Peptides against a protein of PDB entry 4N78. Designs and how they scored, part 64

Target 1, 186 residues: chain A of PDB entry 4N78
Amino acid sequence: HFQVICRLLGYQGIAVVMEELLKVVKSLLQGTILQYVKTLMEVMPKICRLPRHEYGSPGILEFFHHQLKDIVEYAELKTVCFQNLREVGNAILFCLLIEQSLSLEEVCDLLHAAPFQNILPRVHVKEGERLDAKMKRLESKYAPLHLVPLIERLGTPQQIAIAREGDLLTKERLCCGLSMFEVILT
Target 2, 155 residues: chain B of PDB entry 4N78
Amino acid sequence: MAELQMLLEEEIPGGRRALFDSYTNLERVADYCENNYIQSADKQRALEETKAYTTQSLASVAYLINTLANNVLQMLDIQASQLRRMESSINHISQTVDIHKEKVARREIGILTTNKNTSRTHKIIAPANLERPVRYIRKPIDYTILDDIGHGVKW

## One batch from the design tools (peptide; aimed at target 2 G110)

Design b2_p24_7_s4 (made by RFdiffusion4, then SolubleMPNN; from b2_p24_7, 9 letters changed)
Fold by OpenDDE base, seed 5:
Structure b2_p24_7_s4 (fold): chain B 186 residues (1-186), chain C 155 residues (1-155), chain A 24 residues (1-24)
Amino acid sequence: as target 1 above (186 residues)
Amino acid sequence: as target 2 above (155 residues)
Amino acid sequence: SSVVEEILEQYRARFTGEMFQVPP
């Protein structure tokens, strides 16, 4: 589903969706969650003395349960705050999945474009074969597929300009050096 | 444009008129040949003349039809060429617009991006000497020493 | 795939990010 969404939206659509999600997350964090956190900070007992180890694990648990009783009894915390946190989590996961799907699509595009852009993998040379000879043969085989040089030789000036721009747009992909998710995490 | 206009306005209509006139002339020739054959004492000569006129008339009609057909084909070829040029122009404009839109979109998404910290995954060269996992003998922490300190407050 | 990684590395090496930057 995310792959289909990425294909349909493209860069523009993804940008718009990501911006809107960031706004939603910001609104949730600065709004309801912040208010709950402030309220919780006010209700937090100022002196949470660690109960003396003498009370054992059950006594410590009871002590914390008693100190947090007011927090636990705060019914709105369980319903509204956790729901908002879940929404934030879902938004983050959504962004991650979109970016991953986009990266996969971009990688596929780059792989398909590579022979046309003079990007060739190193051929595994079997023992005894000259790497240089095989590479030259490979280059010669794919040389006719180089799109920009081909259009530069046969095309009109307008076609050449479009081909160069298209070549640049094909090469310049987010997956090559940029991350959106890292921005969301900061 | 001038050639297409000449074909549409002058050559094709002129060819159609010429063909119509040729048809009328064929009727006149046919009438003449029929009358000549009836009136002629030498029927063989009259027949030969009729054959000659018929052949000439048919050849002229065939020529006119061929000329007209060629002019129509030429007209269609010119129109097809014009349409192809228009299509090429439209495609060029469309591609230019699409590229521009894509550039704008990329700038927009770029604002939402940061450079990937390529942490050079230093190939942790697995040290060749797999140090034998020191058997962490988990000495059971004997918590029994703490048993004596817990004076349970008998309520 | 090692081939995919090599291709991607070549693209990464040539990546400028110019298309994603706001022109000064």
Scores: peptide ipSAE 0.437, ipTM 0.771, DockQ to the pose 0.673
OpenDDE base, seeds 1, 2, 3, 4: peptide ipSAE 0.421, 0.428, 0.416, 0.431; ipTM 0.757, 0.764, 0.757, 0.769

Design b2_p24_8 (made by RFdiffusion4)
Pose (drawn by RFdiffusion4):
Structure b2_p24_8 (pose): chain A 186 residues (1-186), chain B 155 residues (1-155), chain P 24 residues (1-24)
Amino acid sequence: as target 1 above (186 residues)
Amino acid sequence: as target 2 above (155 residues)
Amino acid sequence: SSSFGKDEEWKEVEEQREKDEEIL
């Protein structure tokens, strides 16, 4: 699903959705969640020690049950507090997962562009062979596929300018050195 | 474009009227051969001249049509090439717009991004100078090696 | 120039790729 969502939205669609999800998270954190956090903070026990081991685990469980009774019995703890937090969590997961799908989408695009952009994989080296001497030979084999230099050789200035722009857009992808989840959290 | 204007404004309309002139002039020439036969004292001579005019009328109508047909074809060939150049120009404009829309989309998502500081190195990196193997040499105990450290006491 | 508007970040990525190639 995320793969399809990435393809249909594109960069502009993904960007707007992320910007809008930030507005939703902001609305919830500074809104209903904040209201309930302030309310439950008062219902909270002002102080609460951690009992020594001596008291034993059953007595510690009884102690936490009494100290946190008002939290355990709070009627809207699930239907509201947990619900709102779940929505915020899902919004964060969407941003993370959608970026991962975008990264897979960008790397596949780049794999297909490599033959037309003079990008060769490492070649096997037998005895008496140097990669330096061989990679250059392989580059000659795929020389007719190098798009930009061919158009600069036979193309019109208009075709050349357009080729340069398109070549730049094809080789520059977010997965080459950019990320978003960090900015989302920040 | 100059050859097209010449075809559209003069040569086609002109060659076309020259055809209409043939329409009117031939009906005159048909009457003249009938009159020249009637006035003629020599019926065989007047027939041979009618035949001459018939053959000449045929050669003329075929020439006028051929000339006009070549002009119409040249006009269509030129117009076909115009559409060919125009499509090429429209395609470049389209590619240019596509590049622009993409730049706008990428600028929009670029706000939500930062550099992912990732690097590549080796599993093991040996030091520039490996540790020299130090030979063992026996030496006595020396109770004076600390005399210079702090407030020593010499003996 | 970067289409994402991240010219400094891309220059840092190019410099780092050169350093990695030298190390490798």

Design b2_p24_8_s1 (made by RFdiffusion4, then SolubleMPNN; from b2_p24_8, 14 letters changed)
Fold by OpenDDE base, seed 4:
Structure b2_p24_8_s1 (fold): chain B 186 residues (1-186), chain C 155 residues (1-155), chain A 24 residues (1-24)
Amino acid sequence: as target 1 above (186 residues)
Amino acid sequence: as target 2 above (155 residues)
Amino acid sequence: MSPFGLDEARAERLKQEEEDRKLL
């Protein structure tokens, strides 16, 4: 599903969706969540010391449950704050999955373009074959497919310009060094 | 352009008119040949004359058809060439627009991206003793080691 | 200029690919 979304929206559509999601997340964080966090900070026990280990795990749990009783009983926390946190979480997950899907599509595009762009796959060298000889053979095999040099030789100046720009755009992908998800986390 | 215009406005319409006129003339020739054959005392001569007119008429029509056909073919070739040039121009414009749109889209999404923090992979200081690359002998993975892990049915 | 500003990342990748190619 996310792959289809990436294909349908393209870079522009993804950008728009991501921007709107960021706005929503920002609104949730700075609005409702912040208000609840402030309220929670006010009702938080001023002194919450680690209970003695002698109380054991159940006693420690009861201690914290008692200390946080007012927070746990705060009904609006479950209904509103946790819902908003879920929405934020869903937005983050959506962004992550979109980026992953986009990266996969971009990698596929790069792989498909590779023979036309003088990008040779890593060749498995069989025992006894020289890597260099095999690589030269591959280079020779794919040399006729190199689009830009071919157009530079046979094409019009306008075609050459388009081919170079197209080649550049084909090679430059987000997956090569950019992350959208890191921006969302900031 | 001038050649195409001449073909469209003069040669092809002219050829069509000539062919139509030829049809009318053929009818007259046929009537003449029929009447000549009926009225002539020398039927053999009349028949030979009819054969001559028929051959000439057929040759004339064939020539007119051939000329018209060639003109139409030439017209179509010129038009096809024009269409190819137009297609090339449209494709060039389309590609330019698409590249531009792509650049815009990339700028928009680019604003939402940051460089992946390549964690400074600590320079794995290659241990000074490069152990000689032990020829990785692909030992077949013995999957029987997994036979005791999980609910594998020992056959 | 990279449409995404990927010039550095791409250069690093190409350099790594070239280094990996030299190691192979």
Scores: peptide ipSAE 0.051, ipTM 0.736, DockQ to the pose 0.381
OpenDDE base, seeds 1, 2, 3, 5: peptide ipSAE 0.036, 0.041, 0.037, 0.045; ipTM 0.748, 0.755, 0.745, 0.750; seed 1 fails the geometry check

Design b2_p24_8_s2 (made by RFdiffusion4, then SolubleMPNN; from b2_p24_8, 10 letters changed)
Fold by OpenDDE base, seed 3:
Structure b2_p24_8_s2 (fold): chain B 186 residues (1-186), chain C 155 residues (1-155), chain A 24 residues (1-24)
Amino acid sequence: as target 1 above (186 residues)
Amino acid sequence: as target 2 above (155 residues)
Amino acid sequence: MSPFGLDEARKEREEQEELDRKIL
């Protein structure tokens, strides 16, 4: 499960895995795939016009089969090139799923930290209740949990510094504005 | 430090020795009281003297035990305070190291990230101009992403 | 400074792209 992988590896482990995957993808694209694409371009018919619709589906298929005979008979295309393309595709999907899973974990962390950071969700208001009054009650309920203000009042300067830095790191997550998948696609 | 050292090296060992010496002295006092009672013509006076010595001896032992106990308690309190200070220092270092490791890890993964372009069309336009890294803008967390996680509280 | 080192990441990507352009 990708969520378990994200939890196990953390940011550093994910970075290492993604970097290695990018190297593999680059190697596949610039090496084997590029060579096969060049070969395919050489054997590709220079002029391939759409056959007339009057040939029907079988005739159109036969036309393209004849035009692409050299490509279809290229055995290495299926065994090597398509396998490499599958590997690239799997790597891309892996990166996407890792990013999605990481985003979920980060959101969970943000939710768990929210009461300690004075980040209160909008509460459902029943008919007749004032949102402001409910929010004030919620704020009062969680006020003792506000970690940074508590440490600022009771802690040493070093503890205050750590608390502020920890608060910042908790608030700032990849899911808030960063994408790894977009980098993989470039 | 000096107080703990004095307790460990002088006061507590001294108190233990005094208590041991008191044991030997109690035997001598008991022997004296027994002999004095046997030899005395005035048994009532000898008994009162024995009571006085017994009371004094018990009081002295009680004092020695109390003093030793207090010194041991004081030693333990000082040691406990030192351990708490050491624990606090270790925790502070540990937290500092953890924050540092987290920052390093974030930088490493950050190299593999770009700003989310909200435009649905991934035009992989080779950016002709390296767009300035858009400052990380904290977007509000879309909690709907968690709708499938946990007890399904649909907001 | 971005906690994720976006400026450094950009620089490294620029350097890698320049390297890739030299290899091609």
Scores: peptide ipSAE 0.051, ipTM 0.729, DockQ to the pose 0.201
OpenDDE base, seeds 1, 2, 4, 5: peptide ipSAE 0.047, 0.048, 0.034, 0.046; ipTM 0.744, 0.747, 0.753, 0.746; seed 5 fails the geometry check

Design b2_p24_8_s3 (made by RFdiffusion4, then SolubleMPNN; from b2_p24_8, 12 letters changed)
Fold by OpenDDE base, seed 3:
Structure b2_p24_8_s3 (fold): chain B 186 residues (1-186), chain C 155 residues (1-155), chain A 24 residues (1-24)
Amino acid sequence: as target 1 above (186 residues)
Amino acid sequence: as target 2 above (155 residues)
Amino acid sequence: MSPFGLDEALAERERQRERDAALL
């Protein structure tokens, strides 16, 4: 699903969605969540000592339940605050999954373009074969597919300019060194 | 442009008129040949004259058809060439616009990006034994992992 | 200008690696 979303939206659509999600997250964090956190901090017991381990897990749980009774009984915490936290969490996960999906699409694009851009993979060399000779054969095989040199030889100045720009846009991708998710976390 | 205009306005209409005129002339020639054969005392001579007119008429019509056909073909070739040039121009504009849109989109998404911090926050706790820094052996990207994905050229 | 600022990002990454290597 996220791959399809990436393909449909492209860079423009992804940017818009991410920007709007950031606004929503910011609004939730600075608004409702912050207010609830402040209120919770006021209601939080000033002294909460770790109970003795001799009370066992049930006794420790009951101790904390008693200490946090006022917080647990705060109905709006569950209905509003936790819902907003879920929305923030979902937004973060969405951003992560979009970036991952986009990176996969970009890698696929780079791989598909590689033969046309004189970007050759390192081939596996069997015992007794020279890597250089195999690479040279591969280069010779794909030489007719080199788009920019072909257009530079046969094309108009306008076609050459478009081909060079297209080549550049094809080579440069976010996955090469940029992260959106890191921006979402700051 | 001048050649196409001449073909469209003069040569092709002229050729069509000539064919129409030839039709009416052929009818007159046929009538003449029939009457000449009926009235002539020398039927053999009249027949030979009719054969001559028939041959001439067929040759004339064939010439007119051939000329008109060639002019129509030439017109179509010129028009096809014009269409190809127009298509090329539109494609160039389209590509330029697409490149521009892509650049804009990339700038917009770029604002939402930062450099990938490759600092593995895992402090490599240097083992107390300074094992020699394992030289980052650039594991060659094993592209064979991708052999099963897409139109994998199985080497 | 790279469409994504990748050149600047790569340059900064190289500078960071050099700084990290100098601390080592």
Scores: peptide ipSAE 0.064, ipTM 0.712, DockQ to the pose 0.252
OpenDDE base, seeds 1, 2, 4, 5: peptide ipSAE 0.016, 0.013, 0.005, 0.051; ipTM 0.703, 0.700, 0.705, 0.721; seed 1 fails the geometry check

Design b2_p24_8_s4 (made by RFdiffusion4, then SolubleMPNN; from b2_p24_8, 13 letters changed)
Fold by OpenDDE base, seed 1:
Structure b2_p24_8_s4 (fold): chain B 186 residues (1-186), chain C 155 residues (1-155), chain A 24 residues (1-24)
Amino acid sequence: as target 1 above (186 residues)
Amino acid sequence: as target 2 above (155 residues)
Amino acid sequence: MSPFGKDEALAERRKQEELDRKLL
């Protein structure tokens, strides 16, 4: 599903969705969630001492339930605040999954473009073979597929300009060095 | 442009008119040959004259058709070349617009990005034996194990 | 200019990838 969304929206659509999600998250955090957190801080017991270990784990749990009774009984916390936190969480997860899906698409695009851009994979060297010789042989094999040099030789000035710009756009991908998710976490 | 215009406005219409005129002339030649054959005392000579006129008329028509056909083909070739040039121009504009749109889109999403922190994540060497996913048996956490751990911090 | 407006980051990573590719 996320791959389909990425394909449908493209960079522009993803950007718009991400911006709107960030606005929503910011609104939720600075608005409703902040208000609930302030309220919770007000009702938080000023002094919560650890009960004696002699009460055992069940007794200690019951003690904390009693001390936090006002928080636990705060109905709006369960119905509204937790829902807003779920929305924030879902938004964050959505952003993460979109970025991951986009990265996969970008990697696929890079892999498909690689033979045309003189990007060769590292070749496995068998015993007795020189890596350099094998790489040169591979480069020579794929040299006729280099699109930009081919167009520079055969194309019009306009075609050359478009080919160079297209090549740049093909090489430059978010997955190469940029993260959207890190921005969301800040 | 001038050559195409000449073909469309002069050569092809002119060739069509010439064929039409040839049709009317062929009818007159046929009538003449028929009358000449009927009136001639030497039927063999009249027949040979008719054969000569027929051959000449057919050759003339064939020439006119061939000339017209070549002019039409030339016209079509010029038009095809013009269409190819137009297509190339449209494709160039389309590609330029697409590149521009892509650049705008990339700038927009780029604002929402930061540099990846390349934490040298140690290559987690996957253990060779994928331990069979041990069915997560939710063992109730026995919290009593912690009952003996921790002298309550006497504040 | 990088299409994403993040020239320095992408350029630095490309250099690092190229270095890593040469070192391997």
Scores: peptide ipSAE 0.170, ipTM 0.777, DockQ to the pose 0.425
OpenDDE base, seeds 2, 3, 4, 5: peptide ipSAE 0.161, 0.152, 0.172, 0.163; ipTM 0.776, 0.769, 0.780, 0.777; seed 4 fails the geometry check

## One batch from the design tools (peptide; aimed at target 2 R107 G110)

Design b2_p25_1 (made by RFdiffusion4)
Pose (drawn by RFdiffusion4):
Structure b2_p25_1 (pose): chain A 186 residues (1-186), chain B 155 residues (1-155), chain P 25 residues (1-25)
Amino acid sequence: as target 1 above (186 residues)
Amino acid sequence: as target 2 above (155 residues)
Amino acid sequence: VDEELEEKWEFARENSEDFVREVLD
């Protein structure tokens, strides 16, 4: 699903959705969640020690039950507090997962562009062979496929300018050195 | 474009009227052969001149049509080339717009991004100079090696 | 903001060929 969502939205669609999800998270954190956090903070026990081991686990469980009774009995703890937090969590997971799908989408695009952009994989080296001397030979084999230099040789200035812009857009992808989840959290 | 204007404004309309002139002039020439036969004292001579005019009328109508047909074809060939160049120009404009819309989209998502500081190195990196193997040499106990450390006491 | 975006895309461009080579290997 995320794979399809990435393809149909594109960069502009994904960007707006992320910007809108930030507005939703902001609305919830500075809104209903904040109201309930302030309210439950008062219902909270002003102080609460962690009992020594001596008291034993059963008496510690009893102690936490009494100290946190008002939290355990709070009627809207699930239907509101947990619900709102789940929505914020899902919004964060969407941003993370959608970026991962975008990264997979970009790397596949780049793999198909490599033959037309003079990008060769490492070649096997037998005895008496140097990659330096061989990679250059392989580059000659795929020389007719190098798009920009061919258009600069036979193309019109208009075709050349357009080729240069398209080549730039094809080789520059977010997965080459950019990320978003960090900015989302910040 | 100059050859097209010449075809559209003069040569086609002109060659076309020259055809209409043939329409009117041939009906005159048909009457003249009938009159020249009637006035003729020599019916065989007047027939041979009618035949001459018939053959000439045929050669003329075929020539006028051929000339006009070549002009119409040249006009269509030129117009076909115009559409060929125009489509090429429209395609470039389209490619340019597509590049622009993509730049706008990427600018929009670029706001939500930062550098991912990732690098690549080796599993093991040996030091530039490996530790020299130091030979063992026996030397006596020396109770004076600390004399210069702090407030020593020499003996 | 426009300069920071251009610097981000320049950084991604410098790493593009090496990144693809790594995936191909």

Design b2_p25_1_s1 (made by RFdiffusion4, then SolubleMPNN; from b2_p25_1, 13 letters changed)
Fold by OpenDDE base, seed 3:
Structure b2_p25_1_s1 (fold): chain B 186 residues (1-186), chain C 155 residues (1-155), chain A 25 residues (1-25)
Amino acid sequence: as target 1 above (186 residues)
Amino acid sequence: as target 2 above (155 residues)
Amino acid sequence: EEKRLEELFAYALSRSDEFVREVLD
């Protein structure tokens, strides 16, 4: 689903969606969640000591559940605050999955474009073969596919300009050192 | 452009007219040949003359058809070339627009990106002093503090 | 060859026109 979404929205659509999600998240965090957190901080037990580790994780959890039982049972927390937190969580997950899907698509595009851009993959060298010879053979094999040099030789100035710009846009991808998710987390 | 205009306005219409005129003229020539053959005392000579006129007439018609056909073909070639040029221009504009749109999109999404940083693993430090278990005393929580938040009922 | 044909046709056309003029005048 996320792959399809990435394909349908493209960079622009993804950007718009991400921006809107960030606005929503910000609104939720600074609004309802913040208010509940402040209120909860006021009603929180002043002394909540860590139980002994000997109780184990289940016992510790039960201890905290008991101490916070009255807070957890508050209806407004369940209906409003937790819902908002769920929405924030969903937004974060959405952003993560979109970025991952986009990265995969971008990598695929880069790989497909590579022969046309004189980007040769690291080839596996069989025992006894010289890496240099194999690379030269590959280079020779794909030399006719080098689009920009070909257009520079045969094309009009306008075509050359478009080819160069296209080549640059093809090479430059977010997966090449950029992260959206990190921005969302900050 | 001038050549195409001449073809469309003068040469092709002129060629069509010439063919039409040739048709009418050929009918007259045929009538002449027929009458000449009937009236001539030397039938052999009249026949040879008719053959000559027939050959000439056929050659003339062939020439007119060929000329007209070539002019039409030339016209079509010019038009095809013009269409190709227009297509090329449109494609160029389209590509330019697409590139610009892509650049804008890249800028927009770029604002939402940062350089990938290698996440530094934070060391978890265990607390030094284990606090003694304090007897749990349940104190009722006053939820009226939350009455100003959301749709709570003010009692 | 095309030029030769064109010349031949032009010649034929010229003679045809001349003939038509001679016969119709």
Scores: peptide ipSAE 0.022, ipTM 0.647, DockQ to the pose 0.004
OpenDDE base, seeds 1, 2, 4, 5: peptide ipSAE 0.018, 0.012, 0.020, 0.020; ipTM 0.651, 0.658, 0.656, 0.650; seed 2 fails the geometry check

Design b2_p25_1_s2 (made by RFdiffusion4, then SolubleMPNN; from b2_p25_1, 14 letters changed)
Fold by OpenDDE base, seed 1:
Structure b2_p25_1_s2 (fold): chain B 186 residues (1-186), chain C 155 residues (1-155), chain A 25 residues (1-25)
Amino acid sequence: as target 1 above (186 residues)
Amino acid sequence: as target 2 above (155 residues)
Amino acid sequence: MEKRLEELFEYALSRADEFTREVLD
């Protein structure tokens, strides 16, 4: 599903969705969640000492239940605050999955473009073969596929400009060094 | 442009008119040949003349048709070339627009990105002083400490 | 061959025109 979404929206659509999600998350965090956190901090026991281990697990549990009774009974925490936290969590997960899917699409595009951009994969050299000789053979084999040099020789100035710009846009992808998810986490 | 205009405005219409005129002329020639054959004392000579005129007429019509056909073909070739140029122009504009849209999109999404920091795995420097596990001395839980915290309903 | 055909057609046309003039006159 996320791959389809990435293909459908493209960079522009993804950017719009991500911006809106960030706005929503910011609104939730700075508004409702912040207010509930402040309220919880006010209701939180100022001194919560660890009970002695001698009370055993049931006694310790009962102690904490008693200390946190006001928090547990706060009905709005369950209905509103936790729902908002779920929404934030879902938004974060959505962003992560979109970025991953986009990265896969970008890698695929880079791989498809590689033969046309003089980007050759490192060939596995069998024992005894010179890597340089194999690479030269590959370069020679794929030399006719180099799009930009071909257009520079045969094309009009306008075609050359378009080819160069297209080549640059193809090479420069987000997956090469940029992360959206890191921005969301900051 | 001048050649196409000449073909459209002069040569092709002229060729069509020539064919139409040829039809009228051929009818006159036919009438002449018929009358000449009927009136001539030497019917063999009249027949030979008719054959000659028929051959000439056919050749003339064939030439007119061929000329017109060639002009039409030339016109179509020029128009096809113009359409190809137009297509090329449209494609160029389309590509330019697409590149522009892509650049805008890249800028927009770029604002939402940061450089991937190769997080140097901070070597969790194990604190040198492993605090000796404080031997868990099971001290009995003194429940009397809770006696002062509970609203003990003194019944 | 094309040039010879054109010459033949031109000749035929010229004769046809002459004939047409002779018959119409």
Scores: peptide ipSAE 0.029, ipTM 0.660, DockQ to the pose 0.004
OpenDDE base, seeds 2, 3, 4, 5: peptide ipSAE 0.014, 0.020, 0.019, 0.018; ipTM 0.662, 0.648, 0.643, 0.656; seeds 4, 5 fail the geometry check

